# Designs tried in a protein design run: peptides against a protein of PDB entry 2AZE. Part 114

Target 1, 148 residues: chain A of PDB entry 2AZE
Amino acid sequence: AQECQNLEVERQRRLERIKQKQSQLQELILQQIAFKNLVQRNRHAEQQASRPPPPNSVIHLPFIIVNTSKKTVIDCSISNDKFEYLFNFDNTFEIHDDIEVLKRMGMACGLESGSCSAEDLKMARSLVPKALEPYVTEMAQGTVGGVF
Target 2, 101 residues: chain B of PDB entry 2AZE
Amino acid sequence: GRLEGLTQDLRQLQESEQQLDHLMNICTTQLRLLSEDTDSQRLAYVTCQDLRSIADPAEQMVMVIKAPPETQLQAVDSSENFQISLKSKQGPIDVFLCPEE

## One batch from the design tools (peptide; made by RFdiffusion4, then SolubleMPNN)

Design b1_p19_1_s4 (from b1_p19_1, 9 letters changed)
Fold by OpenDDE base, seed 2:
Structure b1_p19_1_s4 (fold): chain B 148 residues (1-148), chain C 101 residues (1-101), chain A 19 residues (1-19)
Amino acid sequence: as target 1 above (148 residues)
Amino acid sequence: as target 2 above (101 residues)
Amino acid sequence: MQEQLQRIQRQQQLRQLAK
């Protein structure tokens, strides 16, 4: 019947929405872990050094990085108010956001790729509220995706 | 029957989504707390050493872009075009090279 | 490249969600 068909459509819509939210939650969890881990690392480092790093030696979040060969010629056009930038390269380049940088630094404890050691997983769990710990465990096991 | 089964599925999905929303709220709250904590923000940085571990400045140039929220980013990387376009709506964009260059 | 760009844009949206 038409009613059943409508409900089936709605069911599928809800399933897709849940899937999207699951993906979003995973990314948010990774961000939380990465940020907290980064802050913790830096706090410890500054305590050990008994001073903060030189201002020009650090890059605060948020940021994006672009890397290319040193031989690459880059032409830059900037608007008068610096609201617009146009970069032209004569060769290939890569772009990475700060989260990707943090992940590659290991700040997300390898959770993003399911490559967590026991210690990494322990660290990851310690950086989230208790309610999120089971989800972190599922992420580490690669079992996220089911309906609760 | 079919109708009863679908109705039950929808109820279960609703409960699942509510649980998911709850977890989402917890997570976003934590991120908000981090953003509001001045000490955390002060410590939210990477070093040149960190960037070296990701992209070797000896081999590559590393350009840093600090742009306001909602900045539009477009990039083309093809045999014919190698281009990055940035457009901010909320303020100026800052671009600089990694200090190790 | 386009995949990377999409991920970056997605992250921007997620950060906005977290505000």
Scores: peptide ipSAE 0.348, ipTM 0.923, DockQ to the pose 0.831
Fold by OpenDDE base, seed 3:
Structure b1_p19_1_s4 (fold): chain B 148 residues (1-148), chain C 101 residues (1-101), chain A 19 residues (1-19)
Amino acid sequence: as target 1 above (148 residues)
Amino acid sequence: as target 2 above (101 residues)
Amino acid sequence: MQEQLQRIQRQQQLRQLAK
């Protein structure tokens, strides 16, 4: 019946929305863990050194990095006000945002790939509110995707 | 019947979505707290050594881009075109090589 | 490369969501 068809359409719509929100939630959790872990690391390091690092030795978030071979020729054109940049490369390059950098640094404890040791998982859980701990556990186990 | 089943499914999905929304709100709240904490923001940095772990400066050039929010980023990576375009509306863009290079 | 751009754009959206 038409009524059932309408409800099925709505069901599919909701399922898709839930899937999107699950993905967003996972990323938000990873960001939270990564940021808190980074801050904790740096705090500890500065305490041990009894001083902050030299200003020119650190890069504050947010940022994006571009990496390419040292042999790559880069032509850069910049507007007078520096509002516009154009880079031309003669070879391939990679772009990474700050979150990806943090993940690769292990700041997300390997949770992004489900490659968490027991210690990593413990750290990850310690960096989120209690309400999020079950979800972190599910992410580590790769069991996310069920309906609550 | 089919109608009853679908109706029940929709109710369950609604509850699931509400739970997700709640968890997301918790996450966004935590992130907002971090952004509002001056000390946390001061400590939210990486070093050149950190970047070397991602891209070894011995083999690769690492360029850092500091751009205002909502900066447009376009990139093409093909055999005939390797290009990055940045356009900001809110301020100047800063680009520099990793300091330890 | 397009996937990388999509990731960056997604992150921007998530940060906006967090504000």
Scores: peptide ipSAE 0.340, ipTM 0.923, DockQ to the pose 0.850
Fold by OpenDDE base, seed 1:
Structure b1_p19_1_s4 (fold): chain B 148 residues (1-148), chain C 101 residues (1-101), chain A 19 residues (1-19)
Amino acid sequence: as target 1 above (148 residues)
Amino acid sequence: as target 2 above (101 residues)
Amino acid sequence: MQEQLQRIQRQQQLRQLAK
């Protein structure tokens, strides 16, 4: 029946939307964990040092980094108002946003790759509201992906 | 019948999506709170040492880009063209190397 | 590179969602 066909189309649409939202939620959770973990780390470090780091020695979020070989020649053109930049490289480069940097720093506790120790999972859970803890557990176990 | 089965499936999917939306709302709220907390933002930084830990400074140059929101970023990485283009409409872009390099 | 750009774009979208 046409009605059943319409409902099947809708079902598929909803399944796809749910899948998309699941991916979004996972990334948001990782961001939250990474940010809170970073803040906690720095707070502890500053307490131990009894002072904040020099202002020009740190990079505040948000940022983007570009890395390339030290041998790479870079030509840079900058507009007068610094609103436009053009970089030309003679070799390959990589671009990473701040979240990716935090993940590589371990700030997401390895949750992004499903590589969490018991301590990592404990830390991750401690950095989210209680309502999100079950989902964090599922992420660590690799059981996320099905419909609730 | 088939209709009843599909109807039930849709109801279950609706409930699942509502739960998902709720969790997302909680998460986004937490992120917003972090962004609005001055102390958290003050502490939301990495060091050059952190960057060096993921990009070997002995072999790699690390460039930092601080750009206003909605800055357009375009990049090409091919054998014939290696290029990054930045265009901001909300303010100047700051590009620098890690001071400790 | 394309994947990296997509990731950056995705993160920007997610941050906007979080606002």
Scores: peptide ipSAE 0.368, ipTM 0.924, DockQ to the pose 0.888
Fold by OpenDDE base, seed 5:
Structure b1_p19_1_s4 (fold): chain B 148 residues (1-148), chain C 101 residues (1-101), chain A 19 residues (1-19)
Amino acid sequence: as target 1 above (148 residues)
Amino acid sequence: as target 2 above (101 residues)
Amino acid sequence: MQEQLQRIQRQQQLRQLAK
């Protein structure tokens, strides 16, 4: 009984580790797709415009955005070397990283929510190495929990 | 018996984890290649229009933060305290507002 | 808000993993 219990503990430990790695892999795949899709979009756009956009009109990765009501009063304190910032708001705010922004832009093809059309899935598959395509398919179907 | 079944399960889980590790290595390699490609990095940007599509500056103020790697970010959002703290160790932080149309 | 922070921190960790 004790021997079996020890193995059960180990089994649970491994299952949890696998679950964590699955979550990490899914996020890494989404990042890869989003980045490549973004680059592709911008390359095409610049070709059509016959020139790159003005330097001050674009924000290169990485970045973070903070949004709040225009009525929100913000007090900002900055250190002399600009290594430290402190923002005080009089109302609620939201923070989003660049990956979340890309997802909301559709750069991950809706794969993050399992909302891929056939065309979205095709695009997503085209942006990853062949070895990752089956996993992308599983993500789109919401069936990632299987043993592979 | 139960013991044999558990032993078999552990072997299968080990194989599954190894496969998972392999896929992760492939994925991280791809991301590294992107980081090393100058043209890709040049094209890895969003526009102000992109940000407006997510949070319209007509209704929401959008602040952009460009911070060096490993910058510490802390935030408090409560009825009595709304605060963001940024602490960089590798260089200065750049903050600017997304302009309206 | 804390959930958002956790996500950002997770992304930082994943980027370190991908270097």
Scores: peptide ipSAE 0.376, ipTM 0.926, DockQ to the pose 0.860

Design b1_p19_2_s1 (from b1_p19_2, 10 letters changed)
Fold by OpenDDE base, seed 1:
Structure b1_p19_2_s1 (fold): chain B 148 residues (1-148), chain C 101 residues (1-101), chain A 19 residues (1-19)
Amino acid sequence: as target 1 above (148 residues)
Amino acid sequence: as target 2 above (101 residues)
Amino acid sequence: SPLDRIELLKKFKEFNAKL
């Protein structure tokens, strides 16, 4: 019947929307864990040093990173007001946002790749509200969306 | 029948989506709180040592770019050309080099 | 400074036109 066909279309639509939201939630959780873990690390480090690091020794978020071989030749053009930059490379380069940097630093506890040890998982859980802990566990186990 | 089954499935999906929305709201709230906390933002930084762990300046040149919000970044990475274009509308762009040591 | 402003940028062309 036409009604069943309409409901089937709606079902597929909702499934796709849920899938997208699951992806978004996972990323949000990873960001939260990464940020909180970074802040915690730095707070501890500063406490141990009994002082903050020199201002020009750290890079505050947000930022992006561009890396390439040291052998890569780079040409750069900049506007007078520094509003515009143009970089030309003679070889491949990589661009990473700050979140990716944090992940590679282990700030997300390996949760992003399912590489959480028991200790990593414990840390990850401790950095989110209780309501999010079950989802963190599911992420670590690779069972997110198992009910769908 | 099929109609009843589909109706039930949709109800279950609705509940699942509502749960996701709730969790996302919680997470977004936490991120907002972090962004609004001055001390947290002061501590939200990485060091050159951190960057070296990601891309060793002994082998890789590492540039750090800090730009105002809404800055446009366009990148081309192909066999014919390798290019990065940055366009800011709100202020100057700062570019730093992570030293090897 | 561990985070040095790229000095090489000063060696490159400056312009007023939009990229």
Scores: peptide ipSAE 0.021, ipTM 0.873, DockQ to the pose 0.031
Fold by OpenDDE base, seed 3:
Structure b1_p19_2_s1 (fold): chain B 148 residues (1-148), chain C 101 residues (1-101), chain A 19 residues (1-19)
Amino acid sequence: as target 1 above (148 residues)
Amino acid sequence: as target 2 above (101 residues)
Amino acid sequence: SPLDRIELLKKFKEFNAKL
Protein backbone atom coordinates (compact mmCIF):
# COMPACT_ATOMS: atom_id res chain seq x y z
CA ALA B 1 0.00 0.00 0.00
CA GLN B 2 1.04 3.56 -0.67
CA GLU B 3 0.80 4.47 2.99
CA CYS B 4 3.14 1.68 3.96
CA GLN B 5 5.56 2.68 1.25
CA ASN B 6 5.59 6.24 2.49
CA LEU B 7 6.27 5.11 6.02
CA GLU B 8 9.06 2.87 4.85
CA VAL B 9 10.70 5.80 3.15
CA GLU B 10 10.36 7.82 6.31
CA ARG B 11 11.76 4.94 8.33
CA GLN B 12 14.81 4.79 6.13
CA ARG B 13 15.27 8.53 6.39
CA ARG B 14 15.18 8.39 10.16
CA LEU B 15 17.58 5.47 10.30
CA GLU B 16 20.09 7.34 8.19
CA ARG B 17 19.72 10.45 10.29
CA ILE B 18 20.24 8.46 13.45
CA LYS B 19 23.36 6.93 11.98
CA GLN B 20 24.72 10.36 11.17
CA LYS B 21 23.93 11.66 14.62
CA GLN B 22 25.66 8.70 16.20
CA SER B 23 28.81 9.57 14.30
CA GLN B 24 28.51 13.20 15.28
CA LEU B 25 27.98 12.32 18.90
CA GLN B 26 31.03 10.11 18.96
CA GLU B 27 33.12 12.91 17.52
CA LEU B 28 31.76 15.38 20.04
CA ILE B 29 32.57 13.01 22.86
CA LEU B 30 36.10 12.56 21.58
CA GLN B 31 36.55 16.30 21.32
CA GLN B 32 35.30 16.83 24.84
CA ILE B 33 37.59 14.18 26.23
CA ALA B 34 40.56 15.42 24.26
CA PHE B 35 40.10 19.04 25.30
CA LYS B 36 39.55 18.30 28.95
CA ASN B 37 42.43 15.88 29.03
CA LEU B 38 44.72 18.42 27.40
CA VAL B 39 43.74 21.08 29.88
CA GLN B 40 44.31 18.73 32.78
CA ARG B 41 47.69 17.70 31.46
CA ASN B 42 48.85 21.25 31.05
CA ARG B 43 47.44 22.34 34.38
CA HIS B 44 49.33 19.58 36.09
CA ALA B 45 52.50 20.35 34.18
CA GLU B 46 52.35 24.01 35.06
CA GLN B 47 51.73 23.19 38.69
CA GLN B 48 54.76 20.93 38.74
CA ALA B 49 56.89 23.58 37.08
CA SER B 50 55.35 26.29 39.24
CA ARG B 51 55.13 28.45 36.16
CA PRO B 52 53.43 28.64 32.80
CA PRO B 53 55.43 27.83 29.70
CA PRO B 54 57.12 30.62 27.82
CA PRO B 55 54.51 32.54 25.86
CA ASN B 56 56.14 31.85 22.52
CA SER B 57 56.66 28.16 23.15
CA VAL B 58 53.10 26.94 22.90
CA ILE B 59 50.33 26.87 20.33
CA HIS B 60 46.85 27.57 21.57
CA LEU B 61 43.87 25.97 19.97
CA PRO B 62 42.51 26.29 17.41
CA PHE B 63 45.13 25.61 14.78
CA ILE B 64 45.84 23.66 11.65
CA ILE B 65 48.93 21.60 10.96
CA VAL B 66 50.49 21.12 7.56
CA ASN B 67 53.33 18.67 7.25
CA THR B 68 55.39 17.50 4.32
CA SER B 69 58.78 15.99 3.69
CA LYS B 70 61.64 18.21 4.75
CA LYS B 71 62.81 17.86 1.17
CA THR B 72 59.63 19.40 -0.18
CA VAL B 73 60.09 22.82 -1.68
CA ILE B 74 57.47 25.29 -0.59
CA ASP B 75 56.67 28.57 -2.24
CA CYS B 76 54.55 30.86 -0.11
CA SER B 77 52.72 33.95 -1.23
CA ILE B 78 51.05 36.26 1.22
CA SER B 79 48.86 39.32 0.86
CA ASN B 80 49.97 42.57 2.41
CA ASP B 81 47.27 42.37 5.04
CA LYS B 82 47.97 38.68 5.66
CA PHE B 83 44.38 37.82 4.87
CA GLU B 84 45.35 35.52 2.03
CA TYR B 85 48.01 32.85 1.72
CA LEU B 86 49.03 30.64 -1.15
CA PHE B 87 51.36 27.70 -0.69
CA ASN B 88 52.76 25.78 -3.60
CA PHE B 89 54.48 22.48 -2.92
CA ASP B 90 56.52 20.33 -5.24
CA ASN B 91 55.34 17.19 -3.48
CA THR B 92 52.47 15.82 -1.42
CA PHE B 93 51.50 17.25 1.94
CA GLU B 94 49.21 16.42 4.83
CA ILE B 95 46.75 18.61 6.68
CA HIS B 96 45.60 17.90 10.20
CA ASP B 97 43.27 19.87 12.40
CA ASP B 98 43.89 20.35 16.08
CA ILE B 99 41.48 17.60 17.07
CA GLU B 100 43.36 15.06 15.04
CA VAL B 101 46.58 16.25 16.61
CA LEU B 102 45.10 15.78 20.05
CA LYS B 103 43.93 12.31 19.14
CA ARG B 104 47.39 11.34 17.96
CA MET B 105 48.77 12.74 21.18
CA GLY B 106 46.57 10.29 23.03
CA MET B 107 44.38 12.98 24.50
CA ALA B 108 41.28 11.03 23.51
CA CYS B 109 42.67 8.07 25.45
CA GLY B 110 42.69 5.84 22.40
CA LEU B 111 38.93 5.82 22.44
CA GLU B 112 38.84 6.93 18.82
CA SER B 113 40.32 3.64 17.73
CA GLY B 114 38.93 1.45 20.47
CA SER B 115 42.43 0.82 21.75
CA CYS B 116 42.14 2.29 25.21
CA SER B 117 43.49 0.48 28.22
CA ALA B 118 41.52 0.09 31.39
CA GLU B 119 43.27 3.15 32.73
CA ASP B 120 42.55 5.10 29.56
CA LEU B 121 38.92 4.14 29.72
CA LYS B 122 38.75 5.22 33.33
CA MET B 123 40.20 8.58 32.37
CA ALA B 124 37.81 8.95 29.47
CA ARG B 125 34.81 8.22 31.64
CA SER B 126 35.98 10.71 34.23
CA LEU B 127 36.06 13.47 31.65
CA VAL B 128 32.42 13.24 30.59
CA PRO B 129 29.13 13.79 32.38
CA LYS B 130 27.50 10.73 33.85
CA ALA B 131 24.90 10.62 31.11
CA LEU B 132 27.62 10.06 28.52
CA GLU B 133 29.53 7.35 30.36
CA PRO B 134 27.54 4.46 28.90
CA TYR B 135 28.20 5.74 25.42
CA VAL B 136 31.90 6.06 26.15
CA THR B 137 31.90 2.47 27.31
CA GLU B 138 30.17 1.37 24.14
CA MET B 139 32.70 3.27 22.06
CA ALA B 140 35.54 1.53 23.81
CA GLN B 141 33.94 -1.84 23.25
CA GLY B 142 33.03 -1.10 19.67
CA THR B 143 29.38 -1.78 20.31
CA VAL B 144 28.01 1.55 19.15
CA GLY B 145 25.77 1.46 16.15
CA GLY B 146 22.51 -0.04 17.25
CA VAL B 147 19.29 1.84 17.49
CA PHE B 148 18.27 2.22 21.10
CA GLY C 1 -0.70 -5.28 10.44
CA ARG C 2 2.14 -3.90 8.36
CA LEU C 3 0.97 -0.33 8.73
CA GLU C 4 0.72 -0.60 12.48
CA GLY C 5 4.14 -2.17 12.65
CA LEU C 6 5.75 0.58 10.63
CA THR C 7 4.01 3.22 12.67
CA GLN C 8 5.34 1.68 15.84
CA ASP C 9 8.83 1.49 14.39
CA LEU C 10 8.74 5.17 13.54
CA ARG C 11 7.70 6.04 17.06
CA GLN C 12 10.55 4.01 18.46
CA LEU C 13 13.02 5.62 16.08
CA GLN C 14 11.78 9.03 17.11
CA GLU C 15 12.42 8.21 20.73
CA SER C 16 15.88 6.93 19.91
CA GLU C 17 16.69 10.08 17.99
CA GLN C 18 15.48 12.21 20.85
CA GLN C 19 17.81 10.36 23.16
CA LEU C 20 20.70 11.03 20.80
CA ASP C 21 19.75 14.67 20.58
CA HIS C 22 19.78 14.90 24.34
CA LEU C 23 23.24 13.37 24.57
CA MET C 24 24.50 15.66 21.83
CA ASN C 25 23.13 18.65 23.69
CA ILE C 26 25.00 17.56 26.77
CA CYS C 27 28.20 17.31 24.75
CA THR C 28 27.80 20.67 23.07
CA THR C 29 27.03 22.24 26.43
CA GLN C 30 30.23 20.85 27.87
CA LEU C 31 32.21 22.15 24.92
CA ARG C 32 30.64 25.57 25.29
CA LEU C 33 31.53 25.60 28.95
CA LEU C 34 35.13 24.88 28.02
CA SER C 35 35.14 27.67 25.48
CA GLU C 36 33.74 30.11 28.02
CA ASP C 37 36.23 29.21 30.72
CA THR C 38 39.20 31.52 30.31
CA ASP C 39 41.46 29.35 32.38
CA SER C 40 40.65 26.31 30.28
CA GLN C 41 41.33 28.23 27.12
CA ARG C 42 44.62 29.43 28.53
CA LEU C 43 45.55 25.82 29.13
CA ALA C 44 44.30 24.60 25.77
CA TYR C 45 47.66 24.47 24.03
CA VAL C 46 50.17 22.07 22.58
CA THR C 47 53.93 22.32 22.63
CA CYS C 48 56.58 21.78 20.02
CA GLN C 49 57.30 18.48 21.69
CA ASP C 50 53.72 17.48 21.12
CA LEU C 51 53.99 18.34 17.46
CA ARG C 52 57.22 16.42 17.12
CA SER C 53 55.40 13.38 18.42
CA ILE C 54 52.96 13.74 15.55
CA ALA C 55 55.43 14.58 12.80
CA ASP C 56 59.13 14.56 13.52
CA PRO C 57 60.70 17.74 12.17
CA ALA C 58 63.83 15.74 11.51
CA GLU C 59 61.96 14.11 8.65
CA GLN C 60 58.93 16.33 8.19
CA MET C 61 58.47 20.04 7.93
CA VAL C 62 55.69 21.05 10.27
CA MET C 63 53.78 24.22 9.61
CA VAL C 64 51.26 25.65 12.04
CA ILE C 65 48.45 27.84 10.82
CA LYS C 66 46.53 30.13 13.14
CA ALA C 67 43.57 31.67 11.39
CA PRO C 68 40.42 33.50 12.42
CA PRO C 69 37.11 31.66 12.42
CA GLU C 70 35.52 30.89 9.09
CA THR C 71 38.81 31.14 7.23
CA GLN C 72 38.54 29.41 3.90
CA LEU C 73 41.02 26.64 3.18
CA GLN C 74 41.39 25.01 -0.19
CA ALA C 75 43.85 22.22 -0.79
CA VAL C 76 44.86 20.46 -3.96
CA ASP C 77 46.99 17.35 -3.70
CA SER C 78 47.52 15.70 -7.05
CA SER C 79 50.43 14.46 -9.09
CA GLU C 80 50.60 17.71 -10.98
CA ASN C 81 49.45 20.22 -8.41
CA PHE C 82 50.18 20.58 -4.72
CA GLN C 83 48.64 23.70 -3.32
CA ILE C 84 47.02 25.22 -0.26
CA SER C 85 45.13 28.47 -0.36
CA LEU C 86 43.89 30.37 2.66
CA LYS C 87 41.50 33.27 2.75
CA SER C 88 40.41 35.03 5.90
CA LYS C 89 37.71 37.62 6.23
CA GLN C 90 37.99 38.27 9.93
CA GLY C 91 41.64 39.06 10.40
CA PRO C 92 45.21 38.18 9.58
CA ILE C 93 46.50 34.64 9.35
CA ASP C 94 49.62 33.62 11.22
CA VAL C 95 51.90 30.86 10.06
CA PHE C 96 54.65 29.26 12.09
CA LEU C 97 57.27 26.62 11.55
CA CYS C 98 57.95 24.02 14.16
CA PRO C 99 61.70 23.98 14.64
CA GLU C 100 63.64 20.81 14.12
CA GLU C 101 65.37 21.25 17.45
CA SER A 1 61.82 30.47 20.24
CA PRO A 2 60.28 27.07 19.68
CA LEU A 3 57.86 28.62 17.24
CA ASP A 4 59.35 30.46 14.33
CA ARG A 5 57.35 32.50 11.92
CA ILE A 6 57.75 31.43 8.36
CA GLU A 7 60.11 33.64 6.43
CA LEU A 8 59.56 32.26 2.95
CA LEU A 9 56.87 34.78 2.21
CA LYS A 10 56.25 36.74 -0.93
CA LYS A 11 54.02 39.69 -0.33
CA PHE A 12 51.56 40.69 -2.97
CA LYS A 13 49.03 43.46 -3.05
CA GLU A 14 46.29 41.20 -4.33
CA PHE A 15 45.79 37.53 -4.94
CA ASN A 16 43.87 35.68 -7.58
CA ALA A 17 40.12 35.72 -7.20
CA LYS A 18 40.21 31.96 -6.99
CA LEU A 19 41.42 32.29 -3.47
Scores: peptide ipSAE 0.023, ipTM 0.873, DockQ to the pose 0.034
Fold by OpenDDE base, seed 4:
Structure b1_p19_2_s1 (fold): chain B 148 residues (1-148), chain C 101 residues (1-101), chain A 19 residues (1-19)
Amino acid sequence: as target 1 above (148 residues)
Amino acid sequence: as target 2 above (101 residues)
Amino acid sequence: SPLDRIELLKKFKEFNAKL
């Protein structure tokens, strides 16, 4: 009947919405883990060194990076107030945000790829509130996607 | 019947979504706390060594861009043009080069 | 400093007007 068809449409809509939220949650979890792990790493490092790093030796979040072959010729133009920049390259380049950098650094414990060691998983779980731990486990196992 | 089954499915999906929303709220709260914590922000940094692990300056030039919020970034990467433009509305943009050594 | 500001590069062009 038409009523059943309407409900089936609604069902599908809700399923898609849930799927979208699952993706969003996974990304948020990865960000949280990455940030906390980074902070923890640096805190430990500074404690070991008994001092903070030199002022201009580190880059604080947020940032983006641009990388290209060192053979690439780059022309850079900037406004006098430094509000505007223009970079022209003679070859391809890559842009990465800070979260992607953290992931590649391993700060997300390999959870982003659904493949992490037992130790990595333990670390990841320790960096989230208890309520999120089951979801972290599912991410590690690649079992996220089911309705719960 | 079919109607009853669909009705039950919708109720279950509602419950599932509520659980998901709850988890998302927890997660966003944690991120906000990190953003508001001065000590955490002080420690939220990467080093040149970290950047080298991502893209080795021996082979890749690595630039770091720090810009105020809402800065516009336009990138073109095609056979015709390779360009990045930045336009800030809230302050100056800083660009750094990660040395090879 | 282990991080060099791009502003120090000689190839930089300074504009007196917005792009």
Scores: peptide ipSAE 0.022, ipTM 0.874, DockQ to the pose 0.029
Fold by OpenDDE base, seed 5:
Structure b1_p19_2_s1 (fold): chain B 148 residues (1-148), chain C 101 residues (1-101), chain A 19 residues (1-19)
Amino acid sequence: as target 1 above (148 residues)
Amino acid sequence: as target 2 above (101 residues)
Amino acid sequence: SPLDRIELLKKFKEFNAKL
């Protein structure tokens, strides 16, 4: 019947929306863990060093990274006010956002790939509110995806 | 029947989505708190050593770009064109090169 | 356009110095 068909369409729509939100939540959790872990790391490091790093030795978030072979020729055109940049490369390049950098640094505890040690998982759980801990566990196990 | 089954499914999905929304709200709240905490923002940095662990400057040029919010980024990475264009409306863009040493 | 007033750079400044 038409009614049932309409409901089935709606069901599918909701399922897809939930799936999208699940992905968004996972990313948000990873960001939270990564940021907090980074802050924690740096706090500890500065305490051990008894001073903060020189201002020009660190890059504060947010940022993006562009990397390419050192052999790549790069031409950069900059407007006088530095509002516009144009980079021309003679070869391929990569762009990474700060979150990706943090993930590769291990700041997300390997949760992004579901490769967490027991200690990694413990750290990850400690960096989120209690309500999110079960979800972190599911992410580590790769069991996220079911409708709860 | 079929109608009842579908109706039940939709109710269950609604409950699931509500739970999901709740978790998302918690998470976004935490991120907002982090963004608003001055000390956290002060400590939210990476070093050149960190960047070297991602891409060795001995082999890769590592360029860092700090741009104001809503800066337009256009990138083309094809055999015919390798280009990055940045256009800011809110202020100057800063670019840094990670040193090798 | 603003790009009419451009500076072409072949070398970038390191962390210790902004471009």
Scores: peptide ipSAE 0.022, ipTM 0.875, DockQ to the pose 0.030

Design b1_p19_2_s2 (from b1_p19_2, 11 letters changed)
Fold by OpenDDE base, seed 3:
Structure b1_p19_2_s2 (fold): chain B 148 residues (1-148), chain C 101 residues (1-101), chain A 19 residues (1-19)
Amino acid sequence: as target 1 above (148 residues)
Amino acid sequence: as target 2 above (101 residues)
Amino acid sequence: SPLDRIKLLEQFRKFNESL
């Protein structure tokens, strides 16, 4: 029947939307954990040193990273006002946003890749509100994706 | 019947989506609180040592780009063209090189 | 400091934005 067909279309639409939101939520959780963990680490480090790091020794978020072989030749053109940049490389390069950098630093506790130790999971849980802890646990176990 | 089953499924999916929305709102709120906290933003930094742990400058050149919001980034990484184009609308772009040591 | 003194910006040529 036409009515059933319409509902099936809507069902599929909602399922896809839920799937998208699940991935978005996971990313938001990882960002939250990474940011809080970074701040916590730096706060502790500054307390231990009894001083902040030199101003030009750190890079504040946000930023992006571009890396390539040290042998790669880079040609760069810059506008006078520094509003425009053009980089030409003679070989492949990689671009990473700051969140990915934090993940690779371990700030997300390995939760993003399922490499979460017991201590990592404990840290991750401690950095989110209680309502999110079950979801963090599911992420660590790789059991996210079901209907809840 | 089939119609009743589909109707029930849609209701359950609606409840699931509402729960997801709630959790996402919690996350968004937490991130907003972090962004509004001056001390947190002051402490939201990485060091050159951190960057070296991601890509060793002994083997890789590590370039850091700080650009204003709404900056356009175009990247081409093909067998014949390797290019990055940046175009800011709100201010100058800063580029730094992470030293090996 | 490393980040302040090692800016790639200073190593490259300028061009007109209108180009």
Scores: peptide ipSAE 0.022, ipTM 0.871, DockQ to the pose 0.031
Fold by OpenDDE base, seed 2:
Structure b1_p19_2_s2 (fold): chain B 148 residues (1-148), chain C 101 residues (1-101), chain A 19 residues (1-19)
Amino acid sequence: as target 1 above (148 residues)
Amino acid sequence: as target 2 above (101 residues)
Amino acid sequence: SPLDRIKLLEQFRKFNESL
């Protein structure tokens, strides 16, 4: 019947919305773990060194990374107030956000690829509230996606 | 019947979505707490050593861009055009170069 | 801050979607 058909459409719509939210939640969890792990790492490092790093040797979040071959010619135009930048390259480039950098640094404990060791998983769980721990476990096992 | 089954499915999906929303709220709250903690913000940084571990400055030029919130980013990477455009509304944009050893 | 980066992430996503 038409009523059943309408409900089937709605069901599919909700399933897709849930799928999207699952993806968003996974990313938020990875961000939380990465940020907390980064802060923890730096705190420990500064304690061991008994001093903070030189001011010009660090980049605070947030940021993005642009990389290209050293052979790439880059033309950069900057407005007077530095509100506008235009970069022209003569070859391909890559853009990475700060979270991707943190992931590649291992700050997300390999959770982003489901490549957690037992110690990595333990660390990841320790950096989230208890309510998120089951989801972290599912991410590590690659079982996220089910309806709960 | 069919109608009953679909109705039950929708109720279950509603509960699942509510649970997801709850978890997301918890997560965003944690991120907010990090944002509001001055000590955490002070410690939220990467070093040149970190960046070198991601891309070797001996082979790759590595730029770091710090832009205010709501900055517009336009990028084109094709055989015809290689371009990045940044437009800020709230303040100046800073660009840094990761040096070689 | 983590909240500040959210808007930058959105811009990054738009770029990736165009690829």
Scores: peptide ipSAE 0.021, ipTM 0.875, DockQ to the pose 0.298
Fold by OpenDDE base, seed 5:
Structure b1_p19_2_s2 (fold): chain B 148 residues (1-148), chain C 101 residues (1-101), chain A 19 residues (1-19)
Amino acid sequence: as target 1 above (148 residues)
Amino acid sequence: as target 2 above (101 residues)
Amino acid sequence: SPLDRIKLLEQFRKFNESL
């Protein structure tokens, strides 16, 4: 009886761990797709323009963005060596990491919300190794969550 | 019996986790390869136009922060305090503003 | 780098969890 109880606890622990890993994998897949798609987009754009964009016109990953109303008053304190920044706002702000930006740009092909067109899904599948394609399909269909 | 059933479940879960770990390893490997590819890193950028699609500079101030690895970020967004603190140990922090078009 | 990006994600998650 005690042995069975211990195994049941372990079973639940493993199920939870698998769930966590599934979430991590999904995020990693989205990152991979978004990144590769971004690179492809920019490569194609530069080829069409026959030159790279001006250095000061682009922001390379990684980065984060902070946005707030233009009416928001911002007080910024910066150390002399620029190692430390302190921003004080008089109103709410938003923070977005670069991956979130890429998702909103459509770089993840709508896979993050399971809102892929047939073309988007085809693109998403083309940007991952073959072994990950079934998982991409499951993500698009919203069928992730089962035990392998 | 019950013990056998539980044991079988655990074996199946182990197989599932192993498959999951394998997929994760594939994915992380791909990401590492991308980070090591200089051409990919050169092309891994967004434009001001991209940022405008996320938050319109006509209505929103859009700030871009590039910080060295291991930079500490602390943010508070409450009714009493709206603050972002950045502390780097490996170099200067760069802050950019997306210009209004 | 991927490591840098991962760290940023972790920081972002911490921020979200703190709210």
Scores: peptide ipSAE 0.018, ipTM 0.871, DockQ to the pose 0.319
Fold by OpenDDE base, seed 4:
Structure b1_p19_2_s2 (fold): chain B 148 residues (1-148), chain C 101 residues (1-101), chain A 19 residues (1-19)
Amino acid sequence: as target 1 above (148 residues)
Amino acid sequence: as target 2 above (101 residues)
Amino acid sequence: SPLDRIKLLEQFRKFNESL
């Protein structure tokens, strides 16, 4: 019947919306874990060194990374006020946001790829509120995607 | 019947979505707290060593871009055009290079 | 701050989505 058809359409719409929110939530969780883990790492490192690193030796978040072959020629045009930049490359380049950098550094404990050791998972769980721990567990197992 | 089954499904999906919304609110709250904590922000940094670990400067040039909020980024990566454009509205853009050594 | 990067990240996502 038409009524059932309408409900099926609505069902599919809601399923898609939930899927989108699941993806967004996973990313937010990874960001939280990565940030907290980074801060924790640096705090410990500074304590061990008994001093902060030199100011020009570190890059504070937020940032983006651009990488390309060392052989790539880059032409950079900068406005006088440095509000505008234009980079022209003679070959392909890659762009990564700071979160991706943190992930590659292991700050998300391998949770982003479901490659968590027991210790990694323990760390990840410790860096989120209790309410998020079950979801972190599911992410580690690659079982996220079902309806709660 | 079919109608009852679909109705039940929709109700369950609504509950699931509400749970997701709640969890997302928790996450955004945590991120906000991090942004408001001065000490955390001071410690939110990476080193050149970190950057070398993700992209070998012996093979790759690594450039770091720091831009203020509301900065527009446009990039083209095609066989005929390789370009990145940045336009800031709130301040200057800073560019850094990660040295090989 | 993490939230200060939101707009920049949005631009990054737009780029990726266009690929």
Scores: peptide ipSAE 0.021, ipTM 0.875, DockQ to the pose 0.230; fails the geometry check

